# Ledger of designs, part 56: peptides against a protein of PDB entry 5JNO

Target 1, 112 residues: chain A of PDB entry 5JNO
Amino acid sequence: MVAKFQPPPEYQLTAAELKQIVDQSLSGGDLACRLLVQLFPELFSDVDFSRGCSACGFAAKRKLESLHLQLIRNYVEVYYPSVKDTAVWQAECLPQLNDFFSRFWAQREMED

## One batch from the design tools (peptide; made by RFdiffusion4, then SolubleMPNN)

Design b1_p18_8_s4 (from b1_p18_8, 9 letters changed)
Fold by OpenDDE base, seed 1:
Structure b1_p18_8_s4 (fold): chain B 112 residues (1-112), chain A 18 residues (1-18)
Amino acid sequence: as target 1 above (112 residues)
Amino acid sequence: SRLQELIEQVLAEHSATQ
């Protein structure tokens, strides 16, 4: 048996915090995008977390990692249980996350 | 901040399509 995935302490949301985000959300995909902003503000920052890794580079910071996506999905499932189905997650939430994140960086780059 | 403004802008654009 595999233990249930538990988020690291720095990415744990209380029921009240999650409820607040849900109340602002229009859909599972919208909730996913809002969770991305709340859980991982560092992904939107100019701070280079790969400064000590020559193999990572700045471009690596502009990528949603599997662990980030899994954490978001776990919270989305609380209010949208249908995303437990991988096909639903990949059709309804994942494209919206990628589009949202890419649009942010596209606009950020245009500001130079 | 400008960063927050960009995030809110993209979020608003996304939400408008829901």
Scores: peptide ipSAE 0.576, ipTM 0.928, DockQ to the pose 0.871
Fold by OpenDDE base, seed 2:
Formats: C-alpha cells, sequence, structure tokens
Structure b1_p18_8_s4 (fold): chain B 112 residues (1-112), chain A 18 residues (1-18)
C-alpha cells in the first residue's frame, strides 16, 4: 500500500484552519494560492538566507518546488477531489499558482 | 505590513478573475 502523504508538523493544518481558508476561497485554484501564502510565507520574504548559509541560494527562494506543490495539492484535494486527477491539477491549479507567485515578485521588484 | 498588503493585492487581483 502507498502510504498517505503526511505533511511536516510545521505545515500541518487543523480541519478548522483549513475550513477557514476554504471559506475565503472562490475556487480550487484560488484555494491553492491562499494555501501557498499561509503555508510558505518564507517564499515571499526578502530575507537573505545566505547570511547564515553560503550554500543557500537567493534564487531558490523564489521558486515553487515539488514539495510545496505536493503539500498544497494534498489540502486542495480535501475540498476539490477532482484535483486528484493530474490533468485537472495541471489545468486548474498549477497555472494559477504560478501566475500568482510570478505576479507577486514582479510587483515586488517594481518597488525596489 | 507592506509585504502583507502586496500579497493581499495580488490575491484580490487573482480572485477577481474567478
Amino acid sequence: as target 1 above (112 residues)
Amino acid sequence: SRLQELIEQVLAEHSATQ
């Protein structure tokens, strides 16, 4: 049997926390974006991690990695089971996540 | 914070298209 994905403790949402985010969401893609903000605030920060880690790249901080996407998808599936279909996930959620994230950094860079 | 405001702005723009 394939083990059910379990998020790390720091990314574990209670049913109530997830419900609150869902209530603010207009769609599965919108929910995905809101989960991105709530779960991974560090991806939106300008904090230079290289201060304490020479191996930590600044550029890596501005990328959505597989683990991020997997966690988000896992929660989205609770209320939007259709995203269990990879084609649906790729058509409905991934583009919205990428667009949201890229728009954020585009706007952020204009303020620099 | 300005950061949070920017996030909310982008979220609002995204949500408006749904």
Scores: peptide ipSAE 0.576, ipTM 0.928, DockQ to the pose 0.853
Fold by OpenDDE base, seed 3:
Structure b1_p18_8_s4 (fold): chain B 112 residues (1-112), chain A 18 residues (1-18)
Amino acid sequence: as target 1 above (112 residues)
Amino acid sequence: SRLQELIEQVLAEHSATQ
């Protein structure tokens, strides 16, 4: 049994917003990456954190946490119900999320 | 912005490999 998870208010998407993202997506994994960008723009910005706390370090904000992954999965499963299976989630979505996020930061660091 | 451009570039690269 898995407890039903409800997104925090700041991460709520309307049906129309979700549909717009889905219409741009080629797969469940692609949808997951697009949701990552839409739901958590703060994970892609150093400027906001450098000004907020010099002692916190940028590395703390450059990782995907359980909450991020769970929220993304909840939305992906609306259109790709197969990701309710953990094996499918781990095979189809997680690698793409990690690769996308890592590629972004690798490219971002090279441009500094 | 440059940030948005970078996101779109990485996203495009990801989509191209699907």
Scores: peptide ipSAE 0.574, ipTM 0.927, DockQ to the pose 0.862
Fold by OpenDDE base, seed 4:
Structure b1_p18_8_s4 (fold): chain B 112 residues (1-112), chain A 18 residues (1-18)
Amino acid sequence: as target 1 above (112 residues)
Amino acid sequence: SRLQELIEQVLAEHSATQ
């Protein structure tokens, strides 16, 4: 059998915490974006001393990696089981996540 | 903070399309 995915402790949400986010969400895609913000605030931080340094992982902070996406998807699946279908995930959630994240950084860069 | 404001702004833009 396939073992259930377990998030690292720093990315675990209680049922109450997840419900709170769900209650604020308008859709599965919206939930995904809100989970992105709540689970991975480090992806939105811009530290000046790390700017321009690929070795320190600054560039990585601007990418949604497989682990991030998997964690988000796992939580979204709790309330939107249809995203277990990869086609649904790619149509309903991934574009919204990518657009949201890209828009954030586009606006962030304009302020610098 | 400005960071939080920007996040909320982008969230608002996203949610407005839902």
Scores: peptide ipSAE 0.577, ipTM 0.928, DockQ to the pose 0.831

## One batch from the design tools (peptide; made by RFdiffusion4, then SolubleMPNN)

Design b1_p19_1_s1 (from b1_p19_1, 8 letters changed)
Fold by OpenDDE base, seed 3:
Order: C-alpha cells, then sequence, then structure tokens
Structure b1_p19_1_s1 (fold): chain B 112 residues (1-112), chain A 19 residues (1-19)
C-alpha cells in the first residue's frame, strides 16, 4: 500500500496499481482525473447511492467532497511532489477535476 | 483493485483529448 495516509479500504492502491495509472498520465492534473475515476466509480453512477465509510465516518454523495480531493492529492503527491504546494494543487489539479466531473454530469443531464 | 468503467474511461479520454 502507498503510505503516509490511511484511505478507506475501498480506496487503497498498491504501489504497482498506482504506477499503472501514472504510466497512463501525462501530468498531475491528468493523473488526478484518472485517480478520480479509479477510486470513486460510484460518483459516476446514475444509481442513487448513499455510502458511509464505517471506519472513518465519511458519507459519500454525488459531489467532490474534501475527503475525495484529499485522497486524490495524497496519491498525486507521490509522483508530483509539487502539488504539496496548495497554489500548485489549486492551479493544476483542482480545475481539471472540477471541470471533468461537471462536464461528465452535464452531458448525462443532456442525454435525459 | 477494480477495472475502471469503460464508459467513464471513454468519456475521460475524449475529454482529455480536447484539453
Amino acid sequence: as target 1 above (112 residues)
Amino acid sequence: FQFPNPEVMAFLDEWLAEQ
């Protein structure tokens, strides 16, 4: 497992699994979006869901919550240490995450 | 480890190509 933080069991990645995602990524923002899809597939489901983490007490909803972002950032930092700087994280990763996620659901809403 | 949803990945790849 990747160390330095304790994600819920369903959001844990081994070093090898993380490297597979990194090998497909061209930037920190790219990696962040790929991690979003990999770690939180439930956020892209049309099925109404309510999940609470029994270990940490986090309640997942169809939104990018602070815990989601923190977990993604922790993994991104392994290969892109510059995102430890909040300004870099907010400039390079957060806009891409929000844009990708919002556009996904915007398209889904148009298909209905 | 779980494989990502192919539909979501297709959207991601398309979106990334537009960036």
Scores: peptide ipSAE 0.653, ipTM 0.939, DockQ to the pose 0.665
Fold by OpenDDE base, seed 2:
Structure b1_p19_1_s1 (fold): chain B 112 residues (1-112), chain A 19 residues (1-19)
Amino acid sequence: as target 1 above (112 residues)
Amino acid sequence: FQFPNPEVMAFLDEWLAEQ
């Protein structure tokens, strides 16, 4: 038996909060991307922002790690149980997450 | 619960519309 994954407190969403995001989503991949933005705003922070706030110790992160993906998948499966299948997750959600995240930063890098 | 960054969300919506 595998223990149920419990997200850290800072990444907990209530049923109402999750529903709000779901109501804005048109697919599991859409939901995944919206969850990425909602749960991990720090991944979209500008380097200048992190540099400008020396007091808070914030460091910009531009990488989707296993923990990020696992947390997102756990929430997505609540409304899209098919993503419990790894093949579905890798076909419907994971590519969208990676493409969205990569395109976001690619655009920011072109502004330099 | 915090509202997502409007700029990021705008980008997301635009990107999703192109899929």
Scores: peptide ipSAE 0.659, ipTM 0.940, DockQ to the pose 0.660
Fold by OpenDDE base, seed 5:
Structure b1_p19_1_s1 (fold): chain B 112 residues (1-112), chain A 19 residues (1-19)
Amino acid sequence: as target 1 above (112 residues)
Amino acid sequence: FQFPNPEVMAFLDEWLAEQ
């Protein structure tokens, strides 16, 4: 039996807050991307807060880590329970998350 | 509840429309 995952307090969304995001979403992949922006705005910031911190490398800041993806998946499952299936998650949500995130920074790179 | 960056959201909406 898999225990219920509890997100850290800083990433906790109420039912009402989650519903607001869901109401703007048209699919599980859409919802996943919106959650990415909502939960981790720092991943889209041009400001390097890792200045002087070897543990907070610049390259690492612009990466989707396993914890980010796990947190997003947990919320997506509330309204799209099919993503509990790893195959569905990898086909419907994970590619969109990666594509969205990479395209965002690709565009920012061209603007610099 | 923190509102997301409107510029990031605008990019997201545009990107989603192209899918």
Scores: peptide ipSAE 0.657, ipTM 0.940, DockQ to the pose 0.666
Fold by OpenDDE base, seed 1:
Structure b1_p19_1_s1 (fold): chain B 112 residues (1-112), chain A 19 residues (1-19)
Amino acid sequence: as target 1 above (112 residues)
Amino acid sequence: FQFPNPEVMAFLDEWLAEQ
């Protein structure tokens, strides 16, 4: 028997916190994008910020990894159980996540 | 619980409105 997925402590949301995000969302894809911003603010950190933090040596990683996507999907499933179907997840949520994230950084690159 | 970066959220709202 596979144990139920438990997110790392730094990415744990309470029911109330999740509901607050859901109340602002109009679709599963919308919810996914809002969760991306909420859970992983480091993915949206500017290069200037990363360069300026010499004390911690932090370098912003501008990539959506499997762990990010898995965590987001787990929360989306709570209110949109249809995304348990991989085909639905890949059609309704993944494209929006990728487009949003890519457009965000594309805009920043154009501003330089 | 942290509120998201307002700049990022503003971009998200604009992007969603274009969908």
Scores: peptide ipSAE 0.657, ipTM 0.939, DockQ to the pose 0.666

Design b1_p19_1_s2 (from b1_p19_1, 9 letters changed)
Fold by OpenDDE base, seed 3:
Structure b1_p19_1_s2 (fold): chain B 112 residues (1-112), chain A 19 residues (1-19)
Amino acid sequence: as target 1 above (112 residues)
Amino acid sequence: MEFPNPEVMAFLDEFLAEL
C-alpha cells in the first residue's frame, strides 16, 4: 500500500495496481485522471451517491474535494516526484483533473 | 482492483486523447 493518507478500503491501491495504471499513462496529468476514475468511481455515478468512512471521516460527494485531490497527488508522486512541487501539481495535474470532471458532468447534465 | 464503468472509461479515453 502506497498511500500516505489512510483512505477507506475502496480507495486503497497496492504497488502492483498502481503500476498497472502507470503503465497506461503518458504523463502525470494522464495518470491523475486515470486515478480519479479508478479510486472514486462513485463520483461518476448517475445515481445520487454518498459514502463516508466511519474510521477517517472521509465523505465522497459528487464534487472534487481536497481529500480526493490529496489522495490522487500522493499516488502520482510515486512515479512523478516533481508533483511534490505545488507549482507543478497546479500546472500539470490539477487543471486536467478539474477539466475532466467538469466536462463529464456538464455533458451528462445536457443529456438528461 | 475494481473495473471502472465502460461509459466512464470511454469518456476518459476521449478526454485523454485530446490532451
Scores: peptide ipSAE 0.668, ipTM 0.933, DockQ to the pose 0.591
Fold by OpenDDE base, seed 5:
Order: sequence, then C-alpha cells, then structure tokens
Structure b1_p19_1_s2 (fold): chain B 112 residues (1-112), chain A 19 residues (1-19)
Amino acid sequence: as target 1 above (112 residues)
Amino acid sequence: MEFPNPEVMAFLDEFLAEL
C-alpha cells in the first residue's frame, strides 16, 4: 500500500482546523475551494513580487500545481472518501477548483 | 490558521452560491 501523503508542515491542518472548514462547506467541491483559499492565500495575491526582478519566475505563482491539488484532495478525502476515486475527484472537485481559480484571476485582470 | 483575505472570501462566497 502507498503511504499517505504527508503535507509540508506549513500546510498541516489540525483536526479542529479542518473541521471548522468542513462545517462551512456544503459539498466536496465547496470544501476543496475553501481549502484552496485557506492553505494557499499567496495564490490570490495581487502583489507582483517579481516587479523589478527579471529572474523571479513570479508568473508561476498564479497556477495550481500538482502539489496544491494533492494537498487539497488529501483533506477533502477525510470527509468525502469518495474522492479517493479519481473519476469522482475529476468530476466533483477538480472542475470547481479550476473554475474558481480561473474566474478569480479573470476578474482581477479586468479590474487592473 | 491565517485569516483569508476578505476580498477573496467574498468572491469565494459568490462563486459557491452558484454551485
């Protein structure tokens, strides 16, 4: 059996913290989006930290990477075990995450 | 946990209301 993925310490939620987020969530997709915001607030920052630095690679900070998605899925799985099935994850959570993130930045780009 | 940006949370709430 594959060992459970261990999140980096900065993304380790206690049971109480996770439950608090779950209590605000109405579905797995809902929970996933809330976790995205809670775990990775830096992905929603309007601040261009690379301004003045040609080598910072700041553009990469506006993308959902595999690590982000894996961490979110691990937590969602605690209360929605059906997302262990990749087909369920891809139908119920992944589209919502991508749509939420894309729409957020699309709106911000229009405001700038 | 760090408190999320209120603007982000507002957008989240609007988005989730449509799910």
Scores: peptide ipSAE 0.675, ipTM 0.935, DockQ to the pose 0.593
Fold by OpenDDE base, seed 4:
Structure b1_p19_1_s2 (fold): chain B 112 residues (1-112), chain A 19 residues (1-19)
Amino acid sequence: as target 1 above (112 residues)
Amino acid sequence: MEFPNPEVMAFLDEFLAEL
C-alpha cells in the first residue's frame, strides 16, 4: 500500500490558502499553473534553490520534476477529482503546465 | 505564503488569458 504523499512544510497549503487560489482559477489547468507559481517560485529564478537548502528536496534547475507535478496534482484533485484519472490529468493540466513553464523560460532565454 | 514575483505573475496572467 502506497503511503499518502506528504509535502514538505514549505509546500503545505492550508485549506484557506488553497481556496484563495481556486477562487482565482477558471479550470483545472488554470489552477495547476497558479499552484506552480505559488508553490515553486524557485523554479522561476536564476538561482537553484536546492543548492543551499538541505531541508528541501533536490530540484533540477528549470525543470518540472515528478515531485513538483505530483504535488500540484494532489492539490488540483481536491477541487477537480477527475484529474485522478491520468488521461484527464494529461489532457487538462499537464500540457498547460509544460507549455507555461516552457514559454516562460523561452522568453527568459531571449532576454539573456 | 509570500506573494509571487510580479514579473512571473504578469507572465502567468497573460498566459492564462489565452487558455
Scores: peptide ipSAE 0.672, ipTM 0.934, DockQ to the pose 0.588
Fold by OpenDDE base, seed 1:
Structure b1_p19_1_s2 (fold): chain B 112 residues (1-112), chain A 19 residues (1-19)
Amino acid sequence: as target 1 above (112 residues)
Amino acid sequence: MEFPNPEVMAFLDEFLAEL
């Protein structure tokens, strides 16, 4: 299946790379969280990162943006086509992604 | 592909084990 949304080159996975992640996954939500970590390691760094503006140095906030989520969803759809249904995506993947991401940073906040 | 930060992976494994 060809991705409907073509990701930027830095977030493009080969079939082999995606298969490796899928082989470790037990569900669509599991796969989504693994993809989040693999595709966007910058969202888990202790420093703010630029949104692609090298000139202005604008730092993005630690946030799961719609573009991140859309990219993850496109990869998940390859092996879990049911997430093409928005209701399934919102029930099986989004809560897991949000919980994982928020708990990660909540733990970091407690250690501070 | 680059291997993620071990700390992040450890947290991921713990989280996913409870799903």
Scores: peptide ipSAE 0.672, ipTM 0.934, DockQ to the pose 0.592

Design b1_p19_1_s3 (from b1_p19_1, 9 letters changed)
Fold by OpenDDE base, seed 1:
Structure b1_p19_1_s3 (fold): chain B 112 residues (1-112), chain A 19 residues (1-19)
Amino acid sequence: as target 1 above (112 residues)
Amino acid sequence: FEFPNPEVMAFLDEWLAQQ
């Protein structure tokens, strides 16, 4: 029996916090993108702040990994249970996440 | 309630408006 997925403490949202994000969202894909920003602000910075040093010269890897996507999907499912279907997740949410993330960094690269 | 990075959220809102 596989245990229910439990997010790490640093990525735990209360019901009230999640609802506030949902109230600002117009779709499951919109919600997914907002959750990306809320849960993983480090993915939108040039440096890895996890080390507590902006002067170390180490840049965080700009990649959406399986853990990121799984956490987001778990929260989206609360209000959009249709994303439990992998086909729906891959059609409605995953493309928007990837497009948003890619376009964000593409714009930053053009500004340099 | 405030998101951790308002600049990123502003970009998101603008991007969503173009969809």
Scores: peptide ipSAE 0.671, ipTM 0.947, DockQ to the pose 0.894
Fold by OpenDDE base, seed 3:
Structure b1_p19_1_s3 (fold): chain B 112 residues (1-112), chain A 19 residues (1-19)
Amino acid sequence: as target 1 above (112 residues)
Amino acid sequence: FEFPNPEVMAFLDEWLAQQ
């Protein structure tokens, strides 16, 4: 497991899994989006959002909450230490995460 | 290694290609 933080069991990645995702990523923002899909597939489902983590009490919603972003950032920092700087995180990763997530759901709404 | 939702990954790849 990747150290320095304790994600809920369903959001844990091994070092090998993280490296495989990194190998497919071209930037920190790209990596962040891929981690979003890998860690939180429930955020992209039309099924009823229930409690995301029975152990920690986190409730899943159709939004990127602080816990989601914090977990993603912790993994991104392993290969892109510059995102430890909040300004870099807010400029390089957060906009891409929000744009990707919002565009996904915008398209889904248009298909209905 | 496989992502849990190939459909979402396909969308992501298409979106990234447009950037």
Scores: peptide ipSAE 0.669, ipTM 0.946, DockQ to the pose 0.900
Fold by OpenDDE base, seed 2:
Structure b1_p19_1_s3 (fold): chain B 112 residues (1-112), chain A 19 residues (1-19)
Amino acid sequence: as target 1 above (112 residues)
Amino acid sequence: FEFPNPEVMAFLDEWLAQQ
């Protein structure tokens, strides 16, 4: 038996919050991307932003780690239970997450 | 309800619209 994954307190969403995100989503992949933005705004922070806040010790992160993906998948499966199938997750959600995240930063890098 | 970064969300919406 695998223990149920519990997100850290800072990444908890209420049922109402999750519902609101779901209502704005058109698919599981869409929902996954929106959850990425909602849960991990720090992954979209500019380097200059992190540099500008020396007091908070914030460091910009530009990598989707296993923890990020696992948290997102756990929320997505609440409304899209098919993503419990790894093949579905890897076909419908994971590529969209990676493409969205990569394209976001690619655009930011071209602005230099 | 508001997403933490409207600019990022706007980018997402534009990207999704192209899919």
Scores: peptide ipSAE 0.675, ipTM 0.948, DockQ to the pose 0.874
Fold by OpenDDE base, seed 5:
Structure b1_p19_1_s3 (fold): chain B 112 residues (1-112), chain A 19 residues (1-19)
Amino acid sequence: as target 1 above (112 residues)
Amino acid sequence: FEFPNPEVMAFLDEWLAQQ
C-alpha cells in the first residue's frame, strides 16, 4: 500500500484553491501546468547568481526536479485519478510540463 | 483567485491554444 504524500506547508493548497485552478483547466496536462505556475513561481523568475558560487546552484533553479513533479502529480490525482498510473502520467502530463517549461525559457532566451 | 504571475499564465494560455 502506498502512503499518502503530504506536501510541505508552503505547497499546501486548500480544496477551494485547487478547485479554482481545476475550473480553469481543460485536461490533466493543462492542470499540471497551471499547478506548476501556482506552486513554483520562482521557477519562472530570472535567476540571480553570485560570482564564484557553486553552492547556490543557480543553474538547477531552471530545472523541474522530482519533488516538483511529485507535488504536482499529487494534486492532479485529486481530479484525474488516472494519473496514478505512471504510464498515464508520463503520457498525458509529464510531456506537457516539460514542453511548457522549456518553451517558456526558450522564448525568454530569444528576448534577451 | 489570481495566479502569482499573470504574464506566465498568459504565455501558458497562448501555448495551450496552439496544441
Scores: peptide ipSAE 0.674, ipTM 0.947, DockQ to the pose 0.885

Design b1_p19_1_s4 (from b1_p19_1, 7 letters changed)
Fold by OpenDDE base, seed 1:
Structure b1_p19_1_s4 (fold): chain B 112 residues (1-112), chain A 19 residues (1-19)
Amino acid sequence: as target 1 above (112 residues)
Amino acid sequence: MEFKNPEVMAFLDEYLAEQ
């Protein structure tokens, strides 16, 4: 028996919170990107924050890891059950997530 | 809920509008 995936407490959304995000979304890929921003604000923290903390040596991770993607997919499935199919997830959501995230940081890198 | 990262959300809206 495979254990059912449960989000860590810090990444749990109520039905009302999720609905508010869904109400602004026009597609599964749209919803996925919006969830990325809301669930993981730390992935969008400016480089200046890391640079400002010389004492801690903290380096912010700017990568979409498997846990991030799994959490997003879990919530997207609630309203777009078709993403339970891995092929649909990889065609409709994953490319937009990666593209959005990459473009965000590409813009920031140009400004530096 | 309070939406996080308004600047990022603005960028996202622009990105999605181009799709």
Scores: peptide ipSAE 0.720, ipTM 0.958, DockQ to the pose 0.834
Fold by OpenDDE base, seed 2:
Structure b1_p19_1_s4 (fold): chain B 112 residues (1-112), chain A 19 residues (1-19)
Amino acid sequence: as target 1 above (112 residues)
Amino acid sequence: MEFKNPEVMAFLDEYLAEQ
């Protein structure tokens, strides 16, 4: 049997908190994006931690890593169990997450 | 709960409205 994925404490949502986010969501993809914003606000921060060291090759953490996506998917599955199917996840949630995230930063870069 | 990143959420709402 596959071990249950347990998020770090800082990314643990109560059922009530998750429900509040779900109540604002119209779809699994919508929910995924809202979870992205709420779970990982640091990914939307204007603070570039890499600016202090351009020579070390440190890249700003402006990418969605597998852990981010897995955590989001785990919560989305609670209300949208269909995303347990990888094909559904890749069709409904993952593209929207990436598109939202990329458009956010594309606009921010243009405004700055 | 208090929702984080109100400006980001506003952007998200606009984005979702276009979908």
Scores: peptide ipSAE 0.720, ipTM 0.958, DockQ to the pose 0.813
Fold by OpenDDE base, seed 3:
Structure b1_p19_1_s4 (fold): chain B 112 residues (1-112), chain A 19 residues (1-19)
Amino acid sequence: as target 1 above (112 residues)
Amino acid sequence: MEFKNPEVMAFLDEYLAEQ
């Protein structure tokens, strides 16, 4: 039996917070992208903070890791239970997450 | 709640509009 995924405390959302994000969403993929932005704002910061800076905090890697994706999926499942099916998750949400994230940084790279 | 990253959200809205 696989243990239920436990999100880190810094990535907890209340039911009310989640609902507010859902109210802006038109699909599971849409919701997934919005959750990505809200849960992991550090992945979108253009300033690379060095490790050890007490004022700057931890430097975040610009990478969508499996644990981040699993956390997003956990919240998406609340309102779109069909994504419990891995095939649905991989077809409807995961490609859009990766595409959105990739395009964001591609644009930022061109602006530099 | 306060929505984070309004600039990023604006980009997301543009991205979604193209889909």
Scores: peptide ipSAE 0.719, ipTM 0.958, DockQ to the pose 0.813
Fold by OpenDDE base, seed 5:
Structure b1_p19_1_s4 (fold): chain B 112 residues (1-112), chain A 19 residues (1-19)
Amino acid sequence: as target 1 above (112 residues)
Amino acid sequence: MEFKNPEVMAFLDEYLAEQ
């Protein structure tokens, strides 16, 4: 048994905010993608506005990390409890998240 | 709540319509 994941304060949604996103969603995978856009808008930006580290240069990475996915899953399971099953998460949500994110950047890179 | 990234959301809607 793994302890409950606690999201950082900047990624904490109220019940009302989550409900608004859910009302636009038609499935768990749909909800997952919408949460991705709302929680991590920086992953869809062409411009890195991060400042501070001259040694590391750029801070923004166009990659879905395990922390992003875990945070999204925590919210999805509120309305789609079946995703608590890892097999369901990997079949219903994870492929769509990766596919959506990949297609977004594939199209943007072609347009640039 | 203010929804972020309207252009990204538009892309998502198009993507979902194709699924």
Scores: peptide ipSAE 0.719, ipTM 0.958, DockQ to the pose 0.803

Design b1_p19_2_s1 (from b1_p19_2, 8 letters changed)
Fold by OpenDDE base, seed 3:
Structure b1_p19_2_s1 (fold): chain B 112 residues (1-112), chain A 19 residues (1-19)
Amino acid sequence: as target 1 above (112 residues)
Amino acid sequence: ASALSPEQQEILEAGLPPP
């Protein structure tokens, strides 16, 4: 049997924290992108590859994994229950997430 | 969760369409 999904402690949002993000959101897709930045800042930043050298960093993994998407979807569905339908999630939220994330890294590559 | 950093706010402003 499969237990109910529980977010890791570092990715838990209180009702008040989630409401604050929702109040700034214009749609489910907009909310999803805001959650992506709020929950996973490490996906947008270079990180140190060695604890012994603060000047040495490597590019963050430029991929949205299933765990990231599942966690975001769980929060989005609280205020947009229609995303419980996979077809709605794939039409209204997932493309917005992918476009937002890919555009970010495409722009960063042009600045390098 | 923590409040948005200046970097996080810049990412949202650059990536999200204006209202």
Scores: peptide ipSAE 0.614, ipTM 0.913, DockQ to the pose 0.439
Fold by OpenDDE base, seed 1:
Structure b1_p19_2_s1 (fold): chain B 112 residues (1-112), chain A 19 residues (1-19)
Amino acid sequence: as target 1 above (112 residues)
Amino acid sequence: ASALSPEQQEILEAGLPPP
């Protein structure tokens, strides 16, 4: 048997914590965006990661990686099992996530 | 996970449509 996907400890939510987010959510797409902000605050920070490495000056790209999306989908799936269908996930959640994330950084770019 | 920070709450309020 293939082992069930386990999120890294940093991104684990208890049933109570997840329920709190769900109670504030209006839809699966809304829940996905709320999970995005709560689980990955680093994706919304203006932190210059190059400061941590003066030698290389490397900074992580501001993008949603497959791991981020998979983690979010796993939690959304608990209360919205329809997202197990990839077509539903791509129609209901992914556009919401991408738009939410893109609008955030587009707005920041205009303010800077 | 920890409770939402003021910054996280602000991001959600700005980015999500109102109920």
Scores: peptide ipSAE 0.615, ipTM 0.913, DockQ to the pose 0.375
Fold by OpenDDE base, seed 5:
Structure b1_p19_2_s1 (fold): chain B 112 residues (1-112), chain A 19 residues (1-19)
Amino acid sequence: as target 1 above (112 residues)
Amino acid sequence: ASALSPEQQEILEAGLPPP
């Protein structure tokens, strides 16, 4: 039997913690966005990593990576088993995640 | 993770569509 996916310790939620998020969620897509903010606050940080070093010129990419999406999906599946179907995940959750994340940074860029 | 910080709560309130 293939072992079930286990998130890294820093992204591990207890049943009580997950339930608290679910109780405030209106849908699978809503839950997904709440998990995004809860699990990955670093993706919404105002910190410019290039500021600390003028020589390195490093700029953090603002992208949702496969690990982020997989972790979120695994938690959403607990209360919305239908997202185990990739078609449902792509129709109900992925667009909302991408829109939520894109709108966040679009709005922030318009403020300066 | 656990309870949302004030900053995290603001992000959700600003980004999630109203019910």
Scores: peptide ipSAE 0.615, ipTM 0.914, DockQ to the pose 0.463
Fold by OpenDDE base, seed 4:
Structure b1_p19_2_s1 (fold): chain B 112 residues (1-112), chain A 19 residues (1-19)
Amino acid sequence: as target 1 above (112 residues)
Amino acid sequence: ASALSPEQQEILEAGLPPP
């Protein structure tokens, strides 16, 4: 039997915290975007981690990774169980996440 | 998780459609 997914401590939400976000959400896609911002503020940061280290050249990637998407999906499923179906997730939530994230960085890129 | 920062709130306000 596969154990239930446990998010890293940094990305754990209590039932009350999740409910608060849900109460502000109008849809599964809306909830997904709100979770994205709340769980992963580092994905929206302009901080260049490579500025202090020319040798390593490390910089946070402005990309939604599988772990980010899985975490968001797991929380969305609590109130929108239909997204357990991959087709529903890809139709209702994933495009909204990608559009939201892409628009953010597109706008920031123009302002830089 | 912590409550939304002003920065996070601004991101949502700018990116999400109004209700």
Scores: peptide ipSAE 0.614, ipTM 0.913, DockQ to the pose 0.375

